# Peptides against a protein of PDB entry 3T6J: the designs that were tried, part 233

Target 1, 375 residues: chain A of PDB entry 3T6J
Amino acid sequence: PIVESYIGFIESYRDPFGSRGEFEGFVAVVNKAMSAKFERLVASAEQLLKELPWPPTFEKDKFLTPDFTSLDVLTFAGSGIPAGINIPNYDDLRQTEGFKNVSLGNVLAVAYATQREKLTFLEEDDKDLYILWKGPSFDVQVGLHELLGHGSGKLFVQDEKGAFNFDQETVINPETGEQIQSWYRSGETWDSKFSTIASSYEECRAESVGLYLCLHPQVLEIFGFEGADAEDVIYVNWLNMVRAGLLALEFYTPEAFNWRQAHMQARFVILRVLLEAGEGLVTITPTTGSDGRPDARVRLDRSKIRSVGKPALERFLRRLQVLKSTGDVAGGRALYEGYATVTDAPPECFLTLRDTVLLRKESRKLIVQPNTRLE
Target 2, 372 residues: chain A of PDB entry 3T6J as posed
Amino acid sequence: PIVESYIGFIESYRDPFGSRGEFEGFVAVVNKAMSAKFERLVASAEQLLKELPWPPTFEKDKFLTPDFTSLDVLTFAGSGIPAGINIPNYDDLRQTEGFKNVSLGNVLAVAYREKLTFLEEDDKDLYILWKGPSFDVQVGLHALLGHGSGKLFVQDEKGAFNFDQETVINPETGEQIQSWYRSGETWDSKFSTIASSYEECRAESVGLYLCLHPQVLEIFGFEGADAEDVIYVNWLNMVRAGLLALEFYTPEAFNWRQAHMQARFVILRVLLEAGEGLVTITPTTGSDGRPDARVRLDRSKIRSVGKPALERFLRRLQVLKSTGDVAGGRALYEGYATVTDAPPECFLTLRDTVLLRKESRKLIVQPNTRLE

## One batch from the design tools (peptide; made by RFdiffusion4, then SolubleMPNN)

Design b2_p23_1_s3 (from b2_p23_1, 9 letters changed)
Fold by OpenDDE base, seed 2:
Structure b2_p23_1_s3 (fold): chain B 375 residues (1-375), chain A 23 residues (1-23)
Amino acid sequence: as target 1 above (375 residues)
Amino acid sequence: VLTEPTTAVESDVSFLDYEVAGS
């Protein structure tokens, strides 16, 4: 078998300032079959990057071909085990040296094991489809999230010598129509500038890239989905995301007005974006469960994904990237925290929904060391 | 070497930093 490992201070999710890495390590075996799909995605990455909703001037100057591997983890040491990894976590290094992507396949397999009777917040007519396509759709999402999410976008930088990595006279901010007015100075990084929102903001951007690009036929083809299957994978991917946005409320602490999980905050933000789009795209309906206690249903109108959802996500994702590229912390914080705000305002009444989410929360999964066999 | 699917035990504690909804 092909064995891979990594070790070091890598992920900064436990740092309130998003800067200090937690010591982490794993040993894993390469899943060749699944890795082949990600390799095909890598082969298309340069072209797919052009499909992202920002000008080429806001994308990396040079595409650096990354590695992408699906791994079955044998052992993992850390406070949390990811489904996917993009390293290094330094945008400057990603731009100049390249990056590596990893999907932890057997972790995903555990995450996908859902019992129908325990599946919350979905309409009955969606449950079977959701169960069927949750795994495949998330493979797509993870691939896009890591490779084209974390692996995309340019930071505008002025170096220590005063030189810019962009043409100040010709590069136009697509949101304002004006020249670029802010950038990263020497010594400034994504994490140092955006600090408390950096991790969640970046995860939100990456998740949004996944949702946005999964609509592209080439992406689904790479993963082996065509026709009705491709449409179902898209639907379930978007459905999973809006459901995740509701589930995310578990990780919000109202008393402290803070989030305890960066990815969940990101997913809630995306839910808010898609709710704001209106037109019946997403509906969250409080209900009464069979037990007579509060419940809820999330409905995603499949027919509105491309017509309503995509444009809304496009605008939002572009704003995320532009604010990131320009180092506009004030604008970025205003945008992101605006969508991340949890109130009990109608019609959603998110704080009330949070109570429902907590009431209906599922037991979390404790990952156990996998079994291995010699051939 | 064949690695079998990872097994999990239900717990109130999550060890997934990137979790699928409902996992």
Scores: peptide ipSAE 0.023, ipTM 0.612, DockQ to the pose 0.228; fails the geometry check
Fold by OpenDDE base, seed 4:
Structure b2_p23_1_s3 (fold): chain B 375 residues (1-375), chain A 23 residues (1-23)
Amino acid sequence: as target 1 above (375 residues)
Amino acid sequence: VLTEPTTAVESDVSFLDYEVAGS
């Protein structure tokens, strides 16, 4: 078998300032079959990057072909087992030196095992579809999230010699219509500037890229989905995200006005964006469970994903990228924290919904006792 | 990094400072 590993101070999610890495390591075996799908995604990456909702001037100057491998993890030492990884975690290095992506395939496979009776917050009619396509949709989302999410976008930089990596005279901010007015100075990084929101903001951007690009027929084709199956994968991917946004409330602490999990905060933000889009795209309905206690249902109108959801996400994702590229911390914070705010305001009443989410909270999932076999 | 919920065993105890939960 082909064995891959990494070790070191890598992820900064446990640092409130997003800068200090946690010591982490894994050993994994290459899954050749799944890696082939990601290789096809890599082969299309340069073209797919052009589909992202920002000007080429806000994308990397030169496409650097990354490596993308599906891995079956044998052992993982860290605070949490990721589904996917994009490294290095330095945007400047990503854009100048390249990056590597991995999908932890067996972690995803375990996530596929959902018991219907325990599946919360979905309509009954969606449960079987969700169970069927959760796995495949995760493969798509992880691939896009890592490769085209974390692997996309450019930071505007002025180097130590005063040179810019962009043409100040010709590059236009698509949000303002003006020339670029802010950038990263020498020594400034994404994490150093955006600090407390950096991790969650970046995850939100990457998740948004996944949702946005999964609508592209070529993406679904790469993963082997066509026709009705492709549409179901899209639907379930979006449904999973909006459901995750509701589940995210578990990780909000009202008393401290803080989030305890960057990815879940990101998913809540996306939910808020899609709710703001209106037009019946997403609805959250409080209900009463069979036990007579509060429950809720998330509904996603699949017919409105492209017509309502995509444009909303496009605008939001562009704003995220533009603010990131220009190092506009004030604008970025205002945007992100605005969507990340949890109140009890109607119609959603998120604080009340949080009580429901906590009531319906599932036991924490643990992965233990990794096994290997010869086939 | 993308983290997704996965399970082999359910537990009411969290041993992690960084909690990963359901999507």
Scores: peptide ipSAE 0.022, ipTM 0.611, DockQ to the pose 0.105; fails the geometry check
Fold by OpenDDE base, seed 3:
Structure b2_p23_1_s3 (fold): chain B 375 residues (1-375), chain A 23 residues (1-23)
Amino acid sequence: as target 1 above (375 residues)
Amino acid sequence: VLTEPTTAVESDVSFLDYEVAGS
């Protein structure tokens, strides 16, 4: 078997300022069969990057072909085990030196093991479809999130010698129609500038890339889906995201006005974006459960994903990237914190929904070290 | 090499690069 491992101060999600890395490490075995799908995705990555909703001037100048493997984790030491990893976590290094991607396949498999009777916040008609396609759709999402999410976009930089990595005279900000007014100076990084929102903002960008690109037929083909199956995978992927946005409320602390989980905050932001799109795309309905206590249902109109959802996500994702590229912290914070704000304002009444989410909270899953055998 | 699916018991949500949404 092919064994992969890493160790060190890698992830900074537990640092409120997104700067200090947590020490972690893993040992894993390559899943060759699943890795083949990700290799096909890598082979199409350069072309798929062109489908992202920003000008080429905001994308990496040169595509650096990364590695992407599916890993079955044998041992993981850290605060938690991710579904996917993109390293290094430094945008400058990703841009100049390249990166590696991994999907932790057996972690995903555990996440897919949901009992139908315990599946919260979905319409009954969606539950069977959700259970059937959650796994496959999540493989798609993880692949896109890591490879084309974290692996995309350019930071505008002025180096220590005063040289720019972009043409100041010709590059236009697509949001303002003006020349580039801000950039990263020598010594400035994504994390140092965006600080408290950096991790969640980047996760939101990566998740948005996943949702946006999963609509591309080539992506579904790479993962082996066609026809009605492809449409179901798309639907379940989007449904999972909007559901996750509701579930995210568990990780908001009203008293401190803060989020405790970067990815869940990101998913809530995406939910807010898709709700703002309106037109019946996403509906969250408070209900009464069979136990007589508060419940809720999330409904996604699949017929409106492309017509309503995609354009809304496109605009939002472009704004995220432009603000990131230009180092516009004020604009980025205003945008992101605006969508990340949790109030009890109608019609959603998110603070009230949070109470419902907490009431319906499922026990967290403990990841147990797997056994491996040769066949 | 075949690995059995990781048995999920109750654990804290991961805060790493891509984390699975709560079930």
Scores: peptide ipSAE 0.025, ipTM 0.603, DockQ to the pose 0.236; fails the geometry check
Fold by OpenDDE base, seed 1:
Structure b2_p23_1_s3 (fold): chain B 375 residues (1-375), chain A 23 residues (1-23)
Amino acid sequence: as target 1 above (375 residues)
Amino acid sequence: VLTEPTTAVESDVSFLDYEVAGS
């Protein structure tokens, strides 16, 4: 077997400023079969990057072919086991040296196993599809999230010598129609500038890339889905995201006005974006459970994913990228915190929904080292 | 990093999602 491992101060999610890494490490075995799908995704990455909703001037200058491997984790030391990883976490290195992606496949497999009767916040007509396609759709999402999410975009930089990595005279901000007016100075990083929102903002961008690009037939083909299956995978991926946005409320602390999990905050933001799109794309309906206590249902209109959802996500995702590229912290914070704000304002009444989410909390999953056998 | 979207009761140990201390 091919064994991979890493160890060190890597992820900064536990740092409120998004800068200090938590010490973590893993030992894993390569899943060759699943890795082959990600290898196909890597082979298409350069072309798929062009499908992202920003000008080439906001994309990396040179495509660097990354590695992407599916791993079955044997042991993981840290505060949590991720489903996917993109390293290094330094944008400059990602742009100039490249990066590696991994999917922790057996972590995903554990996450896929959900009892139908315990599956919350979905309509009954969606539950079977969700159970069937959650795994495959999440594989797609992880691949896109890591490779084309975290692996995309350019930071505009002025170096210590005053040189720019972009043409100030010709590069136009697609949101304003004007020349670039802000950038990263020497020594400034994504994390240092965006600080408290950096991790969640980046996760939101990456998740949005996943949703956006999963609509591309080539992506589904890479993962082996065509026809009705491809459409179901797309639907379940989007459905999972909007559901996750509701579930995310568990990780919001109203008293402190803060989020305790960057990815969940990101997913809530995406939910808000898709709700804002309107036109019946996403509906959250408070209900009463069989136990007589509050419940809720999330409905995603499949027929409106492309017509309503995609354009909304496109605009949002482009805006995220432009603000990131230009180091516009004020604009970025205004945008992101605006969508990340949790109030009890109608019609959604998110604070009330949070109570419902808390009432319907599922038990925490315990991931244990799998048995290894010789065949 | 991507984590599986989960909701769960508080536990002494969590292995799926990073939890951030309040800021």
Scores: peptide ipSAE 0.021, ipTM 0.562, DockQ to the pose 0.075; fails the geometry check

Design b2_p23_1_s4 (from b2_p23_1, 9 letters changed)
Fold by OpenDDE base, seed 3:
Structure b2_p23_1_s4 (fold): chain B 375 residues (1-375), chain A 23 residues (1-23)
Amino acid sequence: as target 1 above (375 residues)
Amino acid sequence: ALTEPTTEVESDVSFTDYTVSGS
């Protein structure tokens, strides 16, 4: 078997300033069969990067072919076991040296085990479809999130010698129509500049890339979906995201006006973007559960994903990338914190919905790490 | 960087079988 491992100070999600890494390590075995899909995704990555909603000048100058494997984790040491990993976490290294991607396949398998009767916040008509496709759709999301999310975009940099990695005279900011007005100076990093929002902002960008690119027929084909199945996978992927945005409220602390989980904050932001798009794309309806206590339902109009959802996400995702590339912390913070703000304002009344989410909260999962053998 | 699954309610303990060949 092919064994992969890593160890070190890797992830900074637990640092409020997004800078200090947590010590983490794993040992895993390559799942060759599942890795084949991700290898096909890698083979299409250079072409798929061109589908992202920013000018080529905001993308990496040279595509560096990464590795992407599905791993079955045997041992994981850290605060939480992820579904996927993209390393290194330094944008400059990703841009100049390349990166690796992994999907933690057996972790995903655990996440997919949900009892229908305990599945919260979905319409009854969506539950069976959700249960059927949440696994496959999340495989798509993880692949896109890691490879084309974290693996995409360029930081504009002026080096210690004063040289720019972009042409100041010809590169135009697509949001302003002007030349580039800001960039990263020597010693400045994504984390150092964006600080408290850096991790969640980047996760939001990566998740948005996943939703955006999962609409591409080639992506679904790579993962083996066609026809009605492909459309169902798309629908469930988007449905899962908007549901996650509601679930995210568990991780918001109103008294401190802060978020406790970067990915969940990111998912809430995406929910807000899709709600803002309007036109009946996403609806959150407070209800009364069978127990007589507050409940809620999230509805996603499948027919409006491409017509309403995609354009809204496109605009948002482009803004995220442009602000990231240019190191525009003020603009980035204003945008991101605006969507990450949780109030009780109508019509959503998110603070009230948070009470509902907490009321319907289930116990945390216990993940038991496996053994393996050769046969 | 990482991506994490949504907070889902797990029902039963799910078992996944993996076949590993070679080294």
Scores: peptide ipSAE 0.232, ipTM 0.609, DockQ to the pose 0.057; fails the geometry check
Fold by OpenDDE base, seed 2:
Structure b2_p23_1_s4 (fold): chain B 375 residues (1-375), chain A 23 residues (1-23)
Amino acid sequence: as target 1 above (375 residues)
Amino acid sequence: ALTEPTTEVESDVSFTDYTVSGS
């Protein structure tokens, strides 16, 4: 078997300022079969980057071919085990030196073992489809999230010598129609500027890239989905995201007005974006469960994903990237915190929904060190 | 990094058995 190891101060999710890495390590075995799908995605990455909703001037100047591997984890040391990883976490290094992507395949496999009777917040007619396609759709999402999410976009920088990595006279901000008004100065980084929102904002961008690009036929073809299967994978991927946005409320602390998990905050933001799109795309309906207690149902109109969802996500994702590229912390914070705000305002009544989410908490699966057999 | 939606309530333990064939 091909063995890979991973060790260091890498992920900064536990740092309130998003800067200090937690010590993490794992040993894993390469899953060659699943890695082949990600390799095909890598082969298409340069072309797929052009499908993202920002001008080439806001994308990396040079595409650096990354590695992408599916790994079965033998041992993991850290506060939380991810489904996917993109390293390094420094945007400057990603731009100049490249990056590596990994999918922790056996983590995904454990997560996909969902019991139908325990599956919350979905319509009954969606449950079987969700169970069937959750795994495959999440493989797509992980691939896109890591490779084309974290692996995309350019930071505008003025170096220590005063030189810009962009043409100040010709590059136009697509949101304002004006020349670029802000950038990163020497010594400024994504994390240093965006600080408390940096991690969640970046995860939101990466998740949004996943949803946006999973609509592209080439992406689904790479993963082996065509026709009705491809449409079902798309539907379930989007459905999973909007459901996750509701589940995210568990990780909000109303008394402190803060979020305790960056990815879940990101998913809530995406839910808010898709709700704002309106037109019946997403509906959250409070219900009464079979136990007589509060429940809820999330409904996603499949027919509205491309017509309503995609344009809404496109606009939002472009704004995220433009604000990131230009180092516009004020604009970025205003945008992101606006969508991350949790109130009890109608019609959603998110604080009330949070009570329902807490009441309907699912058990978190503990990932235990796998048994390995050498044949 | 990407994580699956999880809850804070940890009660279910999942085991995965892997047979590694080959070098």
Scores: peptide ipSAE 0.137, ipTM 0.626, DockQ to the pose 0.062; fails the geometry check
Fold by OpenDDE base, seed 4:
Structure b2_p23_1_s4 (fold): chain B 375 residues (1-375), chain A 23 residues (1-23)
Amino acid sequence: as target 1 above (375 residues)
Amino acid sequence: ALTEPTTEVESDVSFTDYTVSGS
């Protein structure tokens, strides 16, 4: 077997300032069969990067072919087991030296097991489809999230010698129509500038890339989905995201006005973006459960994903990237915190919905270290 | 990194909470 491992201070999600890494390590075995899909995704990555909703000037100057491997985890030491990883976590290194992606395949497989009777917040008509395609759709999402999410975009930098990594005279900010007015100075990083929102903001960008690019036929083909299956995978991927945005309310603390999970905050932001798009794309309806207690249903109109959802996400994702590239902390914070704000304002009444989410909360899954043998 | 939003429980695969509130 091919064994991969890593160890060190890697992820900074638990640092309020997004800078200090938590000690983490894993040992895993390469899943060759599952890695093949991600290898095909890598082979298309350079072309798919061009499909992202920002000018090439906001993308990496040179495509550096990354590695992407599916791993079956034997042991994981850390506060949380990810489904996917993109390292290093330094944007400057990602754009100049390259990066590696991994999918933790057996972690994903655990998430595939869903009991229909325990599946909350979905319409009955969507439950079977969701159960069927949740796993496959999330494989797509992980691949896109890591490779083309975390692996995309450029930081505009002025180095210690005063040189810029972009042409100040010709590069135009697509949001303003003006020349670039801000950038990262020597010693400034994504985390140092965006601090408290850096992790969640970046996860939101990566998740948005996943939703946006999963609409591309080539992506679905790479993962082996065609025709009606491809459309179902798209639908379930988007449905999973909007549902996750509702579930995210579990991780919001109203009394402290803070979020306790970066990815869930990101998913809530995406939900807010898609709700803002309107036109019946996403609806959240309070209901009464069979137990007579509050419940809710998330509905996604699949016919409006491309017509309403994609344009909304495109605009939002472009804004995220432009603000990131230019180091515009004020603009980035205003945008992100605006969507991350949780109030009880109609029609959604998110604080009230949070009570429903908490009421329907189930016990957290326990992931146990497996054994392996040679046969 | 990406964690999977659970289908059966209203939690991520992460065992810990994070502080990611804005200033």
Scores: peptide ipSAE 0.225, ipTM 0.624, DockQ to the pose 0.076; fails the geometry check
Fold by OpenDDE base, seed 1:
Structure b2_p23_1_s4 (fold): chain B 375 residues (1-375), chain A 23 residues (1-23)
Amino acid sequence: as target 1 above (375 residues)
Amino acid sequence: ALTEPTTEVESDVSFTDYTVSGS
C-alpha cells in the first residue's frame, strides 16, 4: 500500500486568533480508486477556477497544479479528525509554491451510517435521497472545497520594496467599480488581519465554492454523475449544507456570543445567505415531534437552486473574495459577522431553534482506529 | 480543512462526520 503521513502544528481552528496551529498527525493509506476522481478534478482545476465569480485579476497569477489524494486513515492524533485537508495554511505559499489536498475517505464513510429514523430536521420525502446521496455529494463537496475553495483567490500585496503584485491602474474592484484601495502590506497575512474571523470566513468561502461549482455539469461528470443522479447529488449537497446551518446552532454559545466551531459557523452563515435570498428557496419550519417535544424541518426547493440560490451565493461569494483579496477587514468583518449573528428575531428565531437543535442532538460518534489486514 | 457537521464534542474540536454510503 501507498502510505502517507503528516505531523506538526498545522490547523489553527482552536486558536481564537486563527494563528497558532494545533499539533496533530496522521498515518493513512492511499485509496487509488477515489484518488483517480480527484486527479480528474485537478486536471480540470485551471478551467474550473475561471468559473468562480470574480475577475481573473482576483485569481492567482499562475496556476500551480496541486496534488490531491483520497486517504483511508489508519490513525489520527489530534483533537478532531477532518474530512478534507488543504495544506499549507499560508496563502502566500499557496500562491507561490503550491499546495496539497487530501480527502480522508474512510472518515466520510463513518459519518454516513445514520439510521433513517434518527435523521433529524429533514422532510420524510427527502430522507431516502439524503441517505443515498449524502456520501457521494460530500465527496464532491470535499473535492471542491479543498481544491477550488482553499486553492483559489489572490491576495493583493505590496511587498517590502513597495511593489504591488497587481496593476493599480487597471485592476478594478468588481463590487465598487473603483481601483483597489486596500491590500496586504509586507508581513501581513490573512490570519493576522482577519484574526478572530479568519478561519471561519475562509471555511465559509470554501464551502460556498463547493456549492457554487457543484452546479456545473463538468464537475458532476468528473465524479461520475449524469442526468438525474447529478441533479440528486446537487440537491443533496445543498440540502446537507442548509441542514448543517441549522445543526450549527449547537456550536453557538449565546452567553459568550461565541462560535465554538469554525466550519459550523460558516455553514450557519451560508444558511443565512440562502434564507435571505427568499423566494421559498429555504424554509425552516418549527414542528412537534412524535414525542410531543419541539422539532424542526428544513426544506430546500430544488427548482430554485439555480434560479435563486446560485445568484445569491454568487454575489455573496464574490464579496467574500473581494474583501479577502483587498485585505478589507472592516468590510469583511461587517459582512461575515452580520450573517454570523444569532438572535431570536423573527421569522427564524434562531435562539429558539437552537433549543430545538439541542433537544434533538444525537449522541456523538466515536472514531476508533481500525485494524488493518493484508490479504 | 473540511469537517462534516458533527454533534457536540465537549471539546471545541468537532470531528468531521462525512457519511459515505457506498463502501
Scores: peptide ipSAE 0.114, ipTM 0.570, DockQ to the pose 0.074; fails the geometry check

